# Peptides against a protein of PDB entry 3J47: the designs that were tried, part 114

Target 1, 121 residues: chain A of PDB entry 3J47
Amino acid sequence: IRLTNQLKSLKGLQSKLKDVVEYLDKVINKELPINHTILGKLQDVFNLLPNLGTPDDDEIDVENHDRINISNNLQKALTVKTNDELMVIYISNLVRSIIAFDDLIENKIQNKKIQEQRVKD
Target 2, 69 residues: chain B of PDB entry 3J47
Amino acid sequence: YEEKEESNLAATKSMVKIAEQYSKRIEEEKELTEEELKTRYVGRQDPKKHLSETADETLENNIVSVLTA

## One batch from the design tools (peptide; made by RFdiffusion4, then SolubleMPNN)

Design b2_p24_8_s4
Fold by OpenDDE base, seed 4:
Structure b2_p24_8_s4 (fold): chain B 121 residues (1-121), chain C 69 residues (1-69), chain A 24 residues (1-24)
Amino acid sequence: as target 1 above (121 residues)
Amino acid sequence: as target 2 above (69 residues)
Amino acid sequence: SLKELLEKRQKETQEKLEELLKLA
């Protein structure tokens, strides 16, 4: 199941990347405006694929480097946005964990007090 | 893929909403913590329990947000 | 004390929340 989902996600990402590339080419050619939705989808794809930043060492020609750099900058910006969202979620989880911990401590203190009262009775 | 894209967009919007809700929940958690502090002094367990429950709900929502992200 | 530790953690939580709000 997990592997299948990963494969499906990868395939989806590949398709989306292709679509984004096609869209970006159209934008570069001034045929279409920049679609923020596509960029958002691309960010989602990048967030789903943390390892996409491993350029396979294959000698992909220098021209792809600039496109990859712009894509990397946009991907970086999108990654930043996603990272910000993930950070918010992370902080939220931490806060909740702290609160839960505080409650646990308080419960322990209360239990101790109850035990002390029982010993006095 | 379209469904996933739509889901991701919805998730992103949901995350923004969750962030706002989280801020509100944090405030609620603080209120509960203050009540717990008061309860520690007054010996009333109910406010503390309510704070704990609110904190738990906030945590659960954050976890769901993380799982959705 | 356990109470002091709890208060410290609560404060840290609040600070993190404030930081998050600044980032949003």
Scores: peptide ipSAE 0.396, ipTM 0.835, DockQ to the pose 0.014; fails the geometry check
Fold by OpenDDE base, seed 2:
Formats: structure tokens, C-alpha cells, sequence
Structure b2_p24_8_s4 (fold): chain B 121 residues (1-121), chain C 69 residues (1-69), chain A 24 residues (1-24)
């Protein structure tokens, strides 16, 4: 279920990225005006998907520098924020795992003590 | 796609809350670890079990947070 | 910084793990 949802999200993102590329191409060709709503939706998608800012996508748009930089900077900032959040969650999970491990060790020690008492008896 | 977008939006809102809760959860985990240490010294099984359960709950919350992130 | 906080937490986790290893 989770993997399927992730795959669906990736497919959706891919479709959206394709739409953005098509839109950007049309804007470059002066066929359409810059649509702020599309850019906003793209930002929302980047905010929702932490790993969408693969460094590789940033390399492609290096040519049209200035205004693209602000949108890209915001997307990059959102990606960084999401990565930071993921790291925090990872650390939290690790800490919980350590606590659970400590409890398991203690339970094992207690069980060993109980067994030793039974053998003495 | 729409369901995932809604889930992602909920996740983003949850992430902000999770960041705040994360600091609190870390402190709770530390307290639980200290209680486990104390329980090892006192030899009472019940406090240790409670600490373990709280640690598990904290882990589950972190996992849910990661899944929502 | 957020990075520093994460590093601090990782260090604390590692210390806890080491303590657990000493108790095992």
C-alpha cells in the first residue's frame, strides 16, 4: 500500500513535471504568458515531496538565470527544509529503536535471573 | 493523485507539529531510558515495561511522522 | 542550526547505544 502510494505520487509528480516543462517551453517560445498559478502549484508539489529537488533537475535550468533563480531558490529551500525534517524523523526513530533495544536487554537480563533462581531451587 | 496530494498536505502540516513534538518526544525517550535505568536498579518489572511501551509509542509516532513526511 | 541540532541528537543516540551495549 505505502509503496504503491509512493509510486502513484512519483507518477503524478512526473506528469506534473512534464506539464511544467511543456509550460516553460511555451513561455520560452512566447506562446503563453507566465502563469503564476502553475508556479505556485509546482512549489506546493515541491513542498510536499522532499526529495523532488534532486540536484540533477537544478542543473538543467542553469541557463535562464535570474527569475528562475527565485523560484528555484524557493524550491531548493523547501527541499532542504524537507530533508531536514526527514533527518529529524530518522534520528527520532533511531532513538526509539535504542530505547526499545535497552528494554529488550533488560528483559533478557531479568529472564536470565529468573532462570538462575529456578536452577538454584 | 488527489488523495496523495491531500495526504502530503496533511503530512506537511503534521511535520511542523512533528518537529515540535520531536523535541518533546526525545525528552520523553530520555526520561524513559532513565526510568529503565532506575528500574534496573530497583528490580521492579512494571516500570521497565511502562518505559518500553512509551519508547515503542515514541517510535511509532516517529515512523508515522516519517511516513507522513 | 538545524544541522547542529541533528548532529547533537545523533551523538546522544550513539551515547545511549553505547550505554546499552555496556549494560548487555
Amino acid sequence: as target 1 above (121 residues)
Amino acid sequence: as target 2 above (69 residues)
Amino acid sequence: SLKELLEKRQKETQEKLEELLKLA
Scores: peptide ipSAE 0.380, ipTM 0.838, DockQ to the pose 0.016; fails the geometry check
Fold by OpenDDE base, seed 5:
Structure b2_p24_8_s4 (fold): chain B 121 residues (1-121), chain C 69 residues (1-69), chain A 24 residues (1-24)
Amino acid sequence: as target 1 above (121 residues)
Amino acid sequence: as target 2 above (69 residues)
Amino acid sequence: SLKELLEKRQKETQEKLEELLKLA
């Protein structure tokens, strides 16, 4: 579910970017006036995501708000944070798995003891 | 798209909490292992089972956290 | 580092497992 939502959000962003490009091309060709409302909304998005849609991948926004940000430029900075989080999750899962294995081993030992006792009786 | 964005925001907030809860979960896992050891020595199956269940819950929470990340 | 902390936790878990195995 969560991954699907993220993918949907990315697809939505891609569609919006395509629309912006198409609009800019029409303005350059003097076919349509600039839609100020759309531009205003895009500007708001850029204000929230300052490096959104910038071609320079090396420009990592210093103000890391959220690690999961889908925007490519902000995502580079966020990728470091995301990697750290994923590492923590991985270790946590490993620890839990080890505990579960310990319990399984104990259960097997107990079962063996019960069987040995039954044979003696 | 809006629903997915809201879900992603909620997940991001949850990630911050997961970092704090991670240390606590590790401690809970340790406690479960200790209880299992004690139960093995005493021959009381019930405490060992309880420890195992708590460890499983901790694992489940970590998996949910991973899915949210 | 975070990695070192994780490695420490893994080691502790392994030690607990080994202790359980000795008791079994």
Scores: peptide ipSAE 0.412, ipTM 0.840, DockQ to the pose 0.012; fails the geometry check
Fold by OpenDDE base, seed 1:
Structure b2_p24_8_s4 (fold): chain B 121 residues (1-121), chain C 69 residues (1-69), chain A 24 residues (1-24)
Amino acid sequence: as target 1 above (121 residues)
Amino acid sequence: as target 2 above (69 residues)
Amino acid sequence: SLKELLEKRQKETQEKLEELLKLA
């Protein structure tokens, strides 16, 4: 169970990373405007991710700065995508909540009308 | 690494599909709300109930999508 | 923060609901 949950979390992280990469690619290609807030949140998620693929050896040679930057950029892009997905989910839940509330209001109005009719009778 | 990247790409494509499905569900919910509004004016109870049920189903699907996402 | 944005949206939804209640 614990190992399965860890694997699931890793898969989720991988998916999120992919989404960030795709978002970053879209931003790089100027297909979508940069949302700074989403980017910031994605960066936070990426910063919380353990350095995926840092080989054990402490000799981070200066030449790997570009790879780290690419990884960071990729992570940022994936974070943006994740933020976009989270935003869509949030909006959807909000819309459903509004619809449910509208139904409650309508039910209340109907109940009131039924009560008024019963009093007239 | 390449296999993982390919898997991530597939997962991302799946997420895009989920987003499209979500957009469609939002539109369905909106249509139901419009029917409820019309029903308020017409005074017929049945269309409003159906709209409410569809909205609930849409909400449930979104919750499941959030949990699976 | 993302949390604050979500809270803001929830508040907006609540306000819309209140407006719908006033119409109803």
Scores: peptide ipSAE 0.390, ipTM 0.829, DockQ to the pose 0.017; fails the geometry check

## One batch from the design tools (peptide; made by RFdiffusion4, then SolubleMPNN)

Design b2_p25_1_s1 (from b2_p25_1, 15 letters changed)
Fold by OpenDDE base, seed 1:
Structure b2_p25_1_s1 (fold): chain B 121 residues (1-121), chain C 69 residues (1-69), chain A 25 residues (1-25)
Amino acid sequence: as target 1 above (121 residues)
Amino acid sequence: as target 2 above (69 residues)
Amino acid sequence: SEEKDIKELERLKEALKAQLEAAKA
């Protein structure tokens, strides 16, 4: 469910970006008037999104190193943080698996003891 | 889309919390193991079961964290 | 056998410890 929602959000974003590009192309070609409201919203989105379009000004703001950002450029900067998080999750899963296995062994031992007691009775 | 966005945001925040709570989860796992160990010594099934359940919960949380990442 | 399971658990525990140390480095 969560992954599906993330995928849906990504698809929605992709569609919106495509629409924006098409709109901008039409404006550049003077086929449509400039809608200031749409442009303002787009500008807000661009301001919130780390510079996706300018690969050159990758000022790796060290401050955003720890935030998982949806933006590819920010993701690159956040890749280290993401990797660390993934590592933590992996270790945690391993630990849980070990604990679960330990419990399984203990349960098996207990079951064996119960069976032995039943045979003696 | 909005619901998914909210879910993604929540997931991201959860990931940050997972990093912070990782140490706590490790401790919880240890506690469960200790309870299981105690159950082994006491011969009581209930504490062992509780430890196992806590370990499972810790594992589930880790899986959710991985899915969120 | 129970003994085999215990040995496997110990192996997993050691692996987990190794990974934890790697994560700390």
Scores: peptide ipSAE 0.412, ipTM 0.851, DockQ to the pose 0.014; fails the geometry check
Fold by OpenDDE base, seed 5:
Structure b2_p25_1_s1 (fold): chain B 121 residues (1-121), chain C 69 residues (1-69), chain A 25 residues (1-25)
Amino acid sequence: as target 1 above (121 residues)
Amino acid sequence: as target 2 above (69 residues)
Amino acid sequence: SEEKDIKELERLKEALKAQLEAAKA
């Protein structure tokens, strides 16, 4: 459900972005007048987006680099962070699995001992 | 779309919390393992059961973390 | 044997614990 919602949000954003690009192209070609309201909203969105055009690694704040992969260059740094997080999750799952197996083995041993005692009685 | 965006934001915040809880969960898992070991030596079922339950809870939390990531 | 299985699981548990400590560092 959560993943599906994230995907839907991303798709919605993509569609909206495509519409804006198409509108901007029409304005540039003088086919349509400039809609100031749409442009203002788009500008606000752009200001909230990380700078996609700056290749400089230096603009990626180390704190943001360690957190979440949003944009391609920022996304690479964020990809490293995501990979580290996934690795931690993987190790944790493995540990839990091992503990569960240990408990299972112990339970089997106890059951076997109980059965052996019953046979002797 | 707005509902999904809100859910994604909540998930991100949850990830930060999960990172903090992860260290604690690892320690809890170690404690359970030690209790299981002790139970094996003493031959009593109760401590072993508790350790197993804690391990299962830790696993469940890890699965939720994976789903949230 | 069941005893061998238990020993193997214990070894695995220790290995996992070591990995967790490494990840925490």
Scores: peptide ipSAE 0.451, ipTM 0.849, DockQ to the pose 0.014; fails the geometry check
Fold by OpenDDE base, seed 2:
Structure b2_p25_1_s1 (fold): chain B 121 residues (1-121), chain C 69 residues (1-69), chain A 25 residues (1-25)
Amino acid sequence: as target 1 above (121 residues)
Amino acid sequence: as target 2 above (69 residues)
Amino acid sequence: SEEKDIKELERLKEALKAQLEAAKA
């Protein structure tokens, strides 16, 4: 479900971006007037997007570095963070599995003891 | 799309929290294992069950964290 | 045997602990 939602969001963004490109092409061709509202919203979106092109901008928002690599330099940093998080999750799952296995073994031992007791009775 | 975006944002926030909670969850898992060990020694099934349940919850949370990441 | 299973679980537990420590480092 979550992955599906993420995929849907990405597809939506892609579609919107395509619409913007098409709009820009129409404006360049003088087929449509420049919609300032759409451009403003697009600019806002770009401003919210991690800077893809400037690796040297130290202002890689540390907050976004901890998240999934969204875009270019910031995206790379985010990817590293995502990988680290995935590793932690993997380890945690492994630990849980081990604990569950331990419990299973204990349950099995108990069941065997119960069976042995039944045979003695 | 908006619902997915909200879900992704929530997931991202959850991931940060998960990173912090991960250490805590690891400790909780250890405690569960210790309780299971203690239960094996004491012969009390109830503590072992509780440990197993906590371990399962920890595992589930980790799975959710992975899915969110 | 049950003893072998327990030993294997212990090994897995140790491996998991090692991974956890490695992740913390």
Scores: peptide ipSAE 0.444, ipTM 0.856, DockQ to the pose 0.014; fails the geometry check
Fold by OpenDDE base, seed 3:
Structure b2_p25_1_s1 (fold): chain B 121 residues (1-121), chain C 69 residues (1-69), chain A 25 residues (1-25)
Amino acid sequence: as target 1 above (121 residues)
Amino acid sequence: as target 2 above (69 residues)
Amino acid sequence: SEEKDIKELERLKEALKAQLEAAKA
């Protein structure tokens, strides 16, 4: 469900982006006037997007480490964060597995003791 | 689309919280292990069971975190 | 061997603990 929703959101964004590109092409070709409202919203979206093109080293704002495969420069920093989170999850899973295994061993030992006691009786 | 975005945002926030809670979960796991250890010595099944249950819960939370990542 | 399994489990537990501490650092 979550993955499906994310995919849907991405598809929606992609479609919108395509529409904007098509609109811009039409404006450049003087076929249609620019819809100012849509353009304004698009500009707002673009301003919220990290600079995808030129990796200027300086403005890699470390702060917006939000996980999403956002554009290239921010993506690198985000990738590091994602890796760290994945590592934590991995370790946690290992710990749980170990605990579960310990319990299994203990249960087996107890069962063995019970069986031995039954044989003695 | 908005619902999905909201879900993703919630998941991201949950991941941050999970990171903090992860430390706590590790401690809880340790406590469970200690209880199991104690149970092994005492031979009482109940404390051991409780520790196992806590460990399982910790594991489940980690799995959910992985799925949300 | 059950004893061997217990030892391995303890080792894994310690490893996990170490990783957790490393993650916290």
Scores: peptide ipSAE 0.436, ipTM 0.850, DockQ to the pose 0.014; fails the geometry check

Design b2_p25_1_s2 (from b2_p25_1, 18 letters changed)
Fold by OpenDDE base, seed 3:
Structure b2_p25_1_s2 (fold): chain B 121 residues (1-121), chain C 69 residues (1-69), chain A 25 residues (1-25)
Amino acid sequence: as target 1 above (121 residues)
Amino acid sequence: as target 2 above (69 residues)
Amino acid sequence: DEEKQIKELELQKKLLEEKLKAALA
């Protein structure tokens, strides 16, 4: 469910971006008048987006931006943070798995002992 | 789209909380392991079972965290 | 052999826990 929602959101964003590009192309070609309201909203969105293409911009504070959606430079920093989190989760899962295996082994040993005792009786 | 975004935001917040609780989960896992060890020595099934259950719960929580990430 | 495996798993668990603690610090 959560992944599906994220995917849907991403698809929606992609569609909107495509529409914006198409609109901008039409404006450039003087086919349509500039809608100032839409452009203003888009500008706001762009201002909220991490700088996608500027390698030289100062270290964007990664902490305040959504890890998944923030593009290139900020995205790189966010990617590092995400990787660290994933590593922690991975390690935790590994530990849990180890514990579970230990329990299984112990159960097997116990079962074997019980069987051996039954054979001796 | 908005519902999905809200869900993702909630999941992200949950991840932060999970990270904070991670240390606690590690401690719980250790406790379970100790109980398993004790059960191995004492021969009582109950403590070992409890440790195993706690380990499983910890694993489940980690899986949920992965799904949320 | 199983006992040896358990010991190894326990060691790995401890190592993992230490890494986790370090990551959280």
Scores: peptide ipSAE 0.509, ipTM 0.859, DockQ to the pose 0.015; fails the geometry check
Fold by OpenDDE base, seed 5:
Structure b2_p25_1_s2 (fold): chain B 121 residues (1-121), chain C 69 residues (1-69), chain A 25 residues (1-25)
Amino acid sequence: as target 1 above (121 residues)
Amino acid sequence: as target 2 above (69 residues)
Amino acid sequence: DEEKQIKELELQKKLLEEKLKAALA
């Protein structure tokens, strides 16, 4: 579900960008006026994601929060933070798995002891 | 799109909480292991079972955290 | 053999817990 929602959001963004490009082309050709409402919304998005349009991964502003996989360029800085978080989660999962395994082993040992006792009786 | 955005926001909030929960989960895991050890020595199955259940819950929470990351 | 496995798992658990603590610090 979550992954699907993320994919949908990305697709939506892609579609919007395509629409903007198409609109700009029409304006250049003097076919349509500029839609100020769409432009304003797009500007807001760029203000929130200033590095979204930059091709160079090294241009990621350190001041922008390393937290969220947003766009490919911003994703580089965000990828570092995300990687750290994923590592922590991975370790936690491993620990839980080990605990569960230990419990299984103990249960097995107990079962064997019970069986041995029953045979002796 | 709106539903997805809301889900992403919720996930982000969850990430902040995960750090706090992680420390607590580690402690819970340790407690479970201790109970298991005690049960092994005393031969009482009930405490050991409880420890195992707590460990499982901790594991599940970690999985959910991974899904929200 | 099972007892040995349990001991090994316990050791791994302790190691993982230490790593987690270090990561959080």
Scores: peptide ipSAE 0.503, ipTM 0.856, DockQ to the pose 0.015; fails the geometry check
Fold by OpenDDE base, seed 1:
Structure b2_p25_1_s2 (fold): chain B 121 residues (1-121), chain C 69 residues (1-69), chain A 25 residues (1-25)
Amino acid sequence: as target 1 above (121 residues)
Amino acid sequence: as target 2 above (69 residues)
Amino acid sequence: DEEKQIKELELQKKLLEEKLKAALA
């Protein structure tokens, strides 16, 4: 389970990196506007992720300042993708919770009706 | 770097596909919730429960898909 | 009270769906 989760995380990171690159290319080509809020959240995620797998990328970044900016942008893009994915998961969980609450409310209403019937008997 | 870029591009395309699937599943979940509400007014608890369970399953599949992407 | 709660949950669901749509856009 843990190894599978790690592999999944790595795949997610890789995918996010690709998405970031593509997004950055589109931004460079002025096809899409920059969303600063998403980028900021992604950066926060990446700042929290340094413990997971960035040691190799951090080692490469020490040499060239221009590459650092590219790496930061890439990290930001990856962070955006991760944030989007997390957002989707969050929304899905919220929707499930709402459905569960609706069911709970229905059950309570039914129980109340049953109790009322028992009191009348 | 180019190979990584190509791999990333493929992954991005996969994510777009997953997003589309997610949107479809969300719509299905909404339909189930509406049916549950209608069933509640009719007093049919069992159909409502089934709808809720189906919605939960749909959401679970979406989460798994997102995590796999 | 329960009906009100259900309506609130439905509203939240709609809001979440809109957020998801916005995230995909």
Scores: peptide ipSAE 0.506, ipTM 0.850, DockQ to the pose 0.020; fails the geometry check
Fold by OpenDDE base, seed 4:
Structure b2_p25_1_s2 (fold): chain B 121 residues (1-121), chain C 69 residues (1-69), chain A 25 residues (1-25)
Amino acid sequence: as target 1 above (121 residues)
Amino acid sequence: as target 2 above (69 residues)
Amino acid sequence: DEEKQIKELELQKKLLEEKLKAALA
């Protein structure tokens, strides 16, 4: 179950990365306006991404550096998407918790009222 | 690489769909909260209960989405 | 005591709502 969930999460992340890439491509092509909020979140994700490539000193050819940069950029983009998804999930959970709490409060109030009425009766 | 890209694209589309579903669930949760507020003022228990149930459903869906993500 | 508890719960609810608003912003 846990492994399956992890795999699913990875798949989701991958998908999100692709979406981000597609979005970025559309923005580059001026098909869509730049969403600054999205970009900001992406940047935050990138900042949180551990510097993946400690380039080990080995002469990894410039081509690999570009690939690594692309991969890092891609990973960063994916991370942003993942962060966005996580944020949405977090907010949703928070909202649900609030609602549940409100219901509990209301139930408590009602119970108190019922008890008070019974004592009067 | 192309297959991977295609797979990634599909996954991204799925994520977008999930996000949309999440947004919808959030809206449902808000509706439930409003009903609770109304019930608190009007003293009708049924609307409040319904709102609570909707909120719970929204939460569950969000949890499932998180677990899936 | 019970009334105080209810008030506390209400306060917590409000706080949670504020957090939600902040998260949406």
Scores: peptide ipSAE 0.463, ipTM 0.847, DockQ to the pose 0.015; fails the geometry check

Design b2_p25_1_s3 (from b2_p25_1, 20 letters changed)
Fold by OpenDDE base, seed 3:
Structure b2_p25_1_s3 (fold): chain B 121 residues (1-121), chain C 69 residues (1-69), chain A 25 residues (1-25)
Amino acid sequence: as target 1 above (121 residues)
Amino acid sequence: as target 2 above (69 residues)
Amino acid sequence: SEEKLIKELERRKKSLEELKKALLA
């Protein structure tokens, strides 16, 4: 469910971006008048997006974007943080698995002891 | 789209909470393992079972965290 | 560091493999 929602959101964003590009092309070609309201909203969206091409943006914005798998250049720095977090989760899962196996081993040992006792009786 | 965004935001907040609780979960897992070891030594199934159940719960929480990551 | 985290993951993986072997024995 969550992954499906994320995928839907991404698809929606992609579609919107395509529409904006098409609109901008029409405006450049003087086929349509500039819609200032749409452009203003788009500018706001772009201002919230991490700069995909400029590595020199301020460390603070880069760090925040590193946490949220946002977009390309800032995303590289964010990917490092995400990778670290995923590694921690992975390690935790391994530890849990180890504990589960330890319990299974114990159960097996107990079962063997019970069987041996039954054979002796 | 908005519902998905809200879900992702909630998941991110949950990840922060999970990171904080992770240390505690590790300690709980260790305690369960110790109880299991003690149960093996004493030959009583009940404490060992409880340790196993706690370990499983910890594992499940980690899996949920991965799915929400 | 990222390197340290990777090393820890490898350690845990090894432990899991050992437990798996023990369960199968």
Scores: peptide ipSAE 0.385, ipTM 0.845, DockQ to the pose 0.016; fails the geometry check
Fold by OpenDDE base, seed 1:
Structure b2_p25_1_s3 (fold): chain B 121 residues (1-121), chain C 69 residues (1-69), chain A 25 residues (1-25)
Amino acid sequence: as target 1 above (121 residues)
Amino acid sequence: as target 2 above (69 residues)
Amino acid sequence: SEEKLIKELERRKKSLEELKKALLA
């Protein structure tokens, strides 16, 4: 039951993460406006987690100095960082699910061994 | 989805703390997995159970964190 | 790091798959 619930929760998280990624991809492809409530929330989350960004790999495409572009670049950078963070969280949840599954398998193996011992007795 | 959005808004306020706790939880999960591996090798049930329980708790916390993120 | 986490997940996944196979055997 617990493992099943964990797996379900993980699947839900994965689905949500996928939706976020799809949304971000649409924004990157200019299919949707950058200024979206979802993106804003992601940015807020990012702003609350300042230590997750190693500043160095931001290829700040420095070229287009328009304030709007700077804001968009910042939003893009924050979005990418947030996406990475979400991916890490997702991966961590997957690891936990795997651990729980491993424990379940071990429990089954132990149960089989106990049954085999009972049959031998 | 709307409920999740509301939860995300609430979680944003605690997200920094959650991130730190998450890092700690990941480490705890690793430790538990190692203990499970050791317990499998030694054949003692009790340490394995404890490890599994801790891993589950860590997973639950991560799920809550993700849902609130 | 994210990379380390991914590697750990992969390792755990592999271990789980092996355990699953062992259980089915």
Scores: peptide ipSAE 0.413, ipTM 0.833, DockQ to the pose 0.018; fails the geometry check
Fold by OpenDDE base, seed 4:
Structure b2_p25_1_s3 (fold): chain B 121 residues (1-121), chain C 69 residues (1-69), chain A 25 residues (1-25)
Amino acid sequence: as target 1 above (121 residues)
Amino acid sequence: as target 2 above (69 residues)
Amino acid sequence: SEEKLIKELERRKKSLEELKKALLA
């Protein structure tokens, strides 16, 4: 059961990777816009994948190694991009929070002024 | 798998849209901050309120973007 | 740029701090 589930997951991942590759090819050809969400999901998949780059010394043909390295580099680049996007979102949220705080402070100041005026009246 | 792929594709499209919206929201937030600064100097409440509302909207959009991401 | 965004955040933070001081005052 566990092995079967692992195999199924691997097959699913392989299919997804194929779809991503196809998508990326279309993006490169300017047929489709870059989909960041697909990249994010791919990044998640890669993050969950153990570093497949531990070359067990076996005869994995040099060509596959280059492809794997290219894939890893591309994955790394995509991961960086996703991280950058997440950072932007985080910063934006922080900015909004700061603005909201500023407004709150201003409201408090106004309330104090109103109270002071009422006491003088 | 096909359903998951479709969901991922939809999510990806949504993320692109969110990124664009986020950029727009950041600009709105800047506008609100400027209005707030102006209101502090001029003492006019209305511009400050408008800025605050725009900032809140921008924040909400960012939160939605984060949740969708 | 990310740098510009960070600078803007810092500016806003400073503004917030000034407001806070004004409120305490």
Scores: peptide ipSAE 0.381, ipTM 0.837, DockQ to the pose 0.015; fails the geometry check
Fold by OpenDDE base, seed 5:
Structure b2_p25_1_s3 (fold): chain B 121 residues (1-121), chain C 69 residues (1-69), chain A 25 residues (1-25)
Amino acid sequence: as target 1 above (121 residues)
Amino acid sequence: as target 2 above (69 residues)
Amino acid sequence: SEEKLIKELERRKKSLEELKKALLA
């Protein structure tokens, strides 16, 4: 469910981006007038988005180091953080699996002992 | 799309909580291991089963955390 | 630390492997 929702959101963004590109192309070609309202909203969205294009090392605000990589350059730094987090989660899962396995082994050993006692018995 | 965005936001908030809970879960897992050790000595099956179940729950929670991350 | 967690996982993994051997015996 969560993955599906994320995918849907991404698809929506992709569609919107495509529409913007198409609009820009039409404006460049002088085929359609610029819809100033749509462009203004898009500009606002872009201003809220981390700068995708310029990996200005300086805008890697320390505050965003802890946040999820949204955009490619910021996404690289955030990707590193995400990778670290994923690694921790992976390790945790392994530990849980090991504990569960240990319990299974103990249960099996106990069952074997019970069977051996029954045979003696 | 809006519903998914809201879900993602909720997931992000949950990740912070999960990070805090993760440390607790690790400790719980250790406690379960100790219970298993005790059960091995006492020969009672019930505590061992409980430990195993708790370990499984911890694992499931980690998997959910991975899916959220 | 992440390093400590990794070490703990390795320890647990080793324990699991030993248990697996015990289960197969």
Scores: peptide ipSAE 0.407, ipTM 0.845, DockQ to the pose 0.014; fails the geometry check

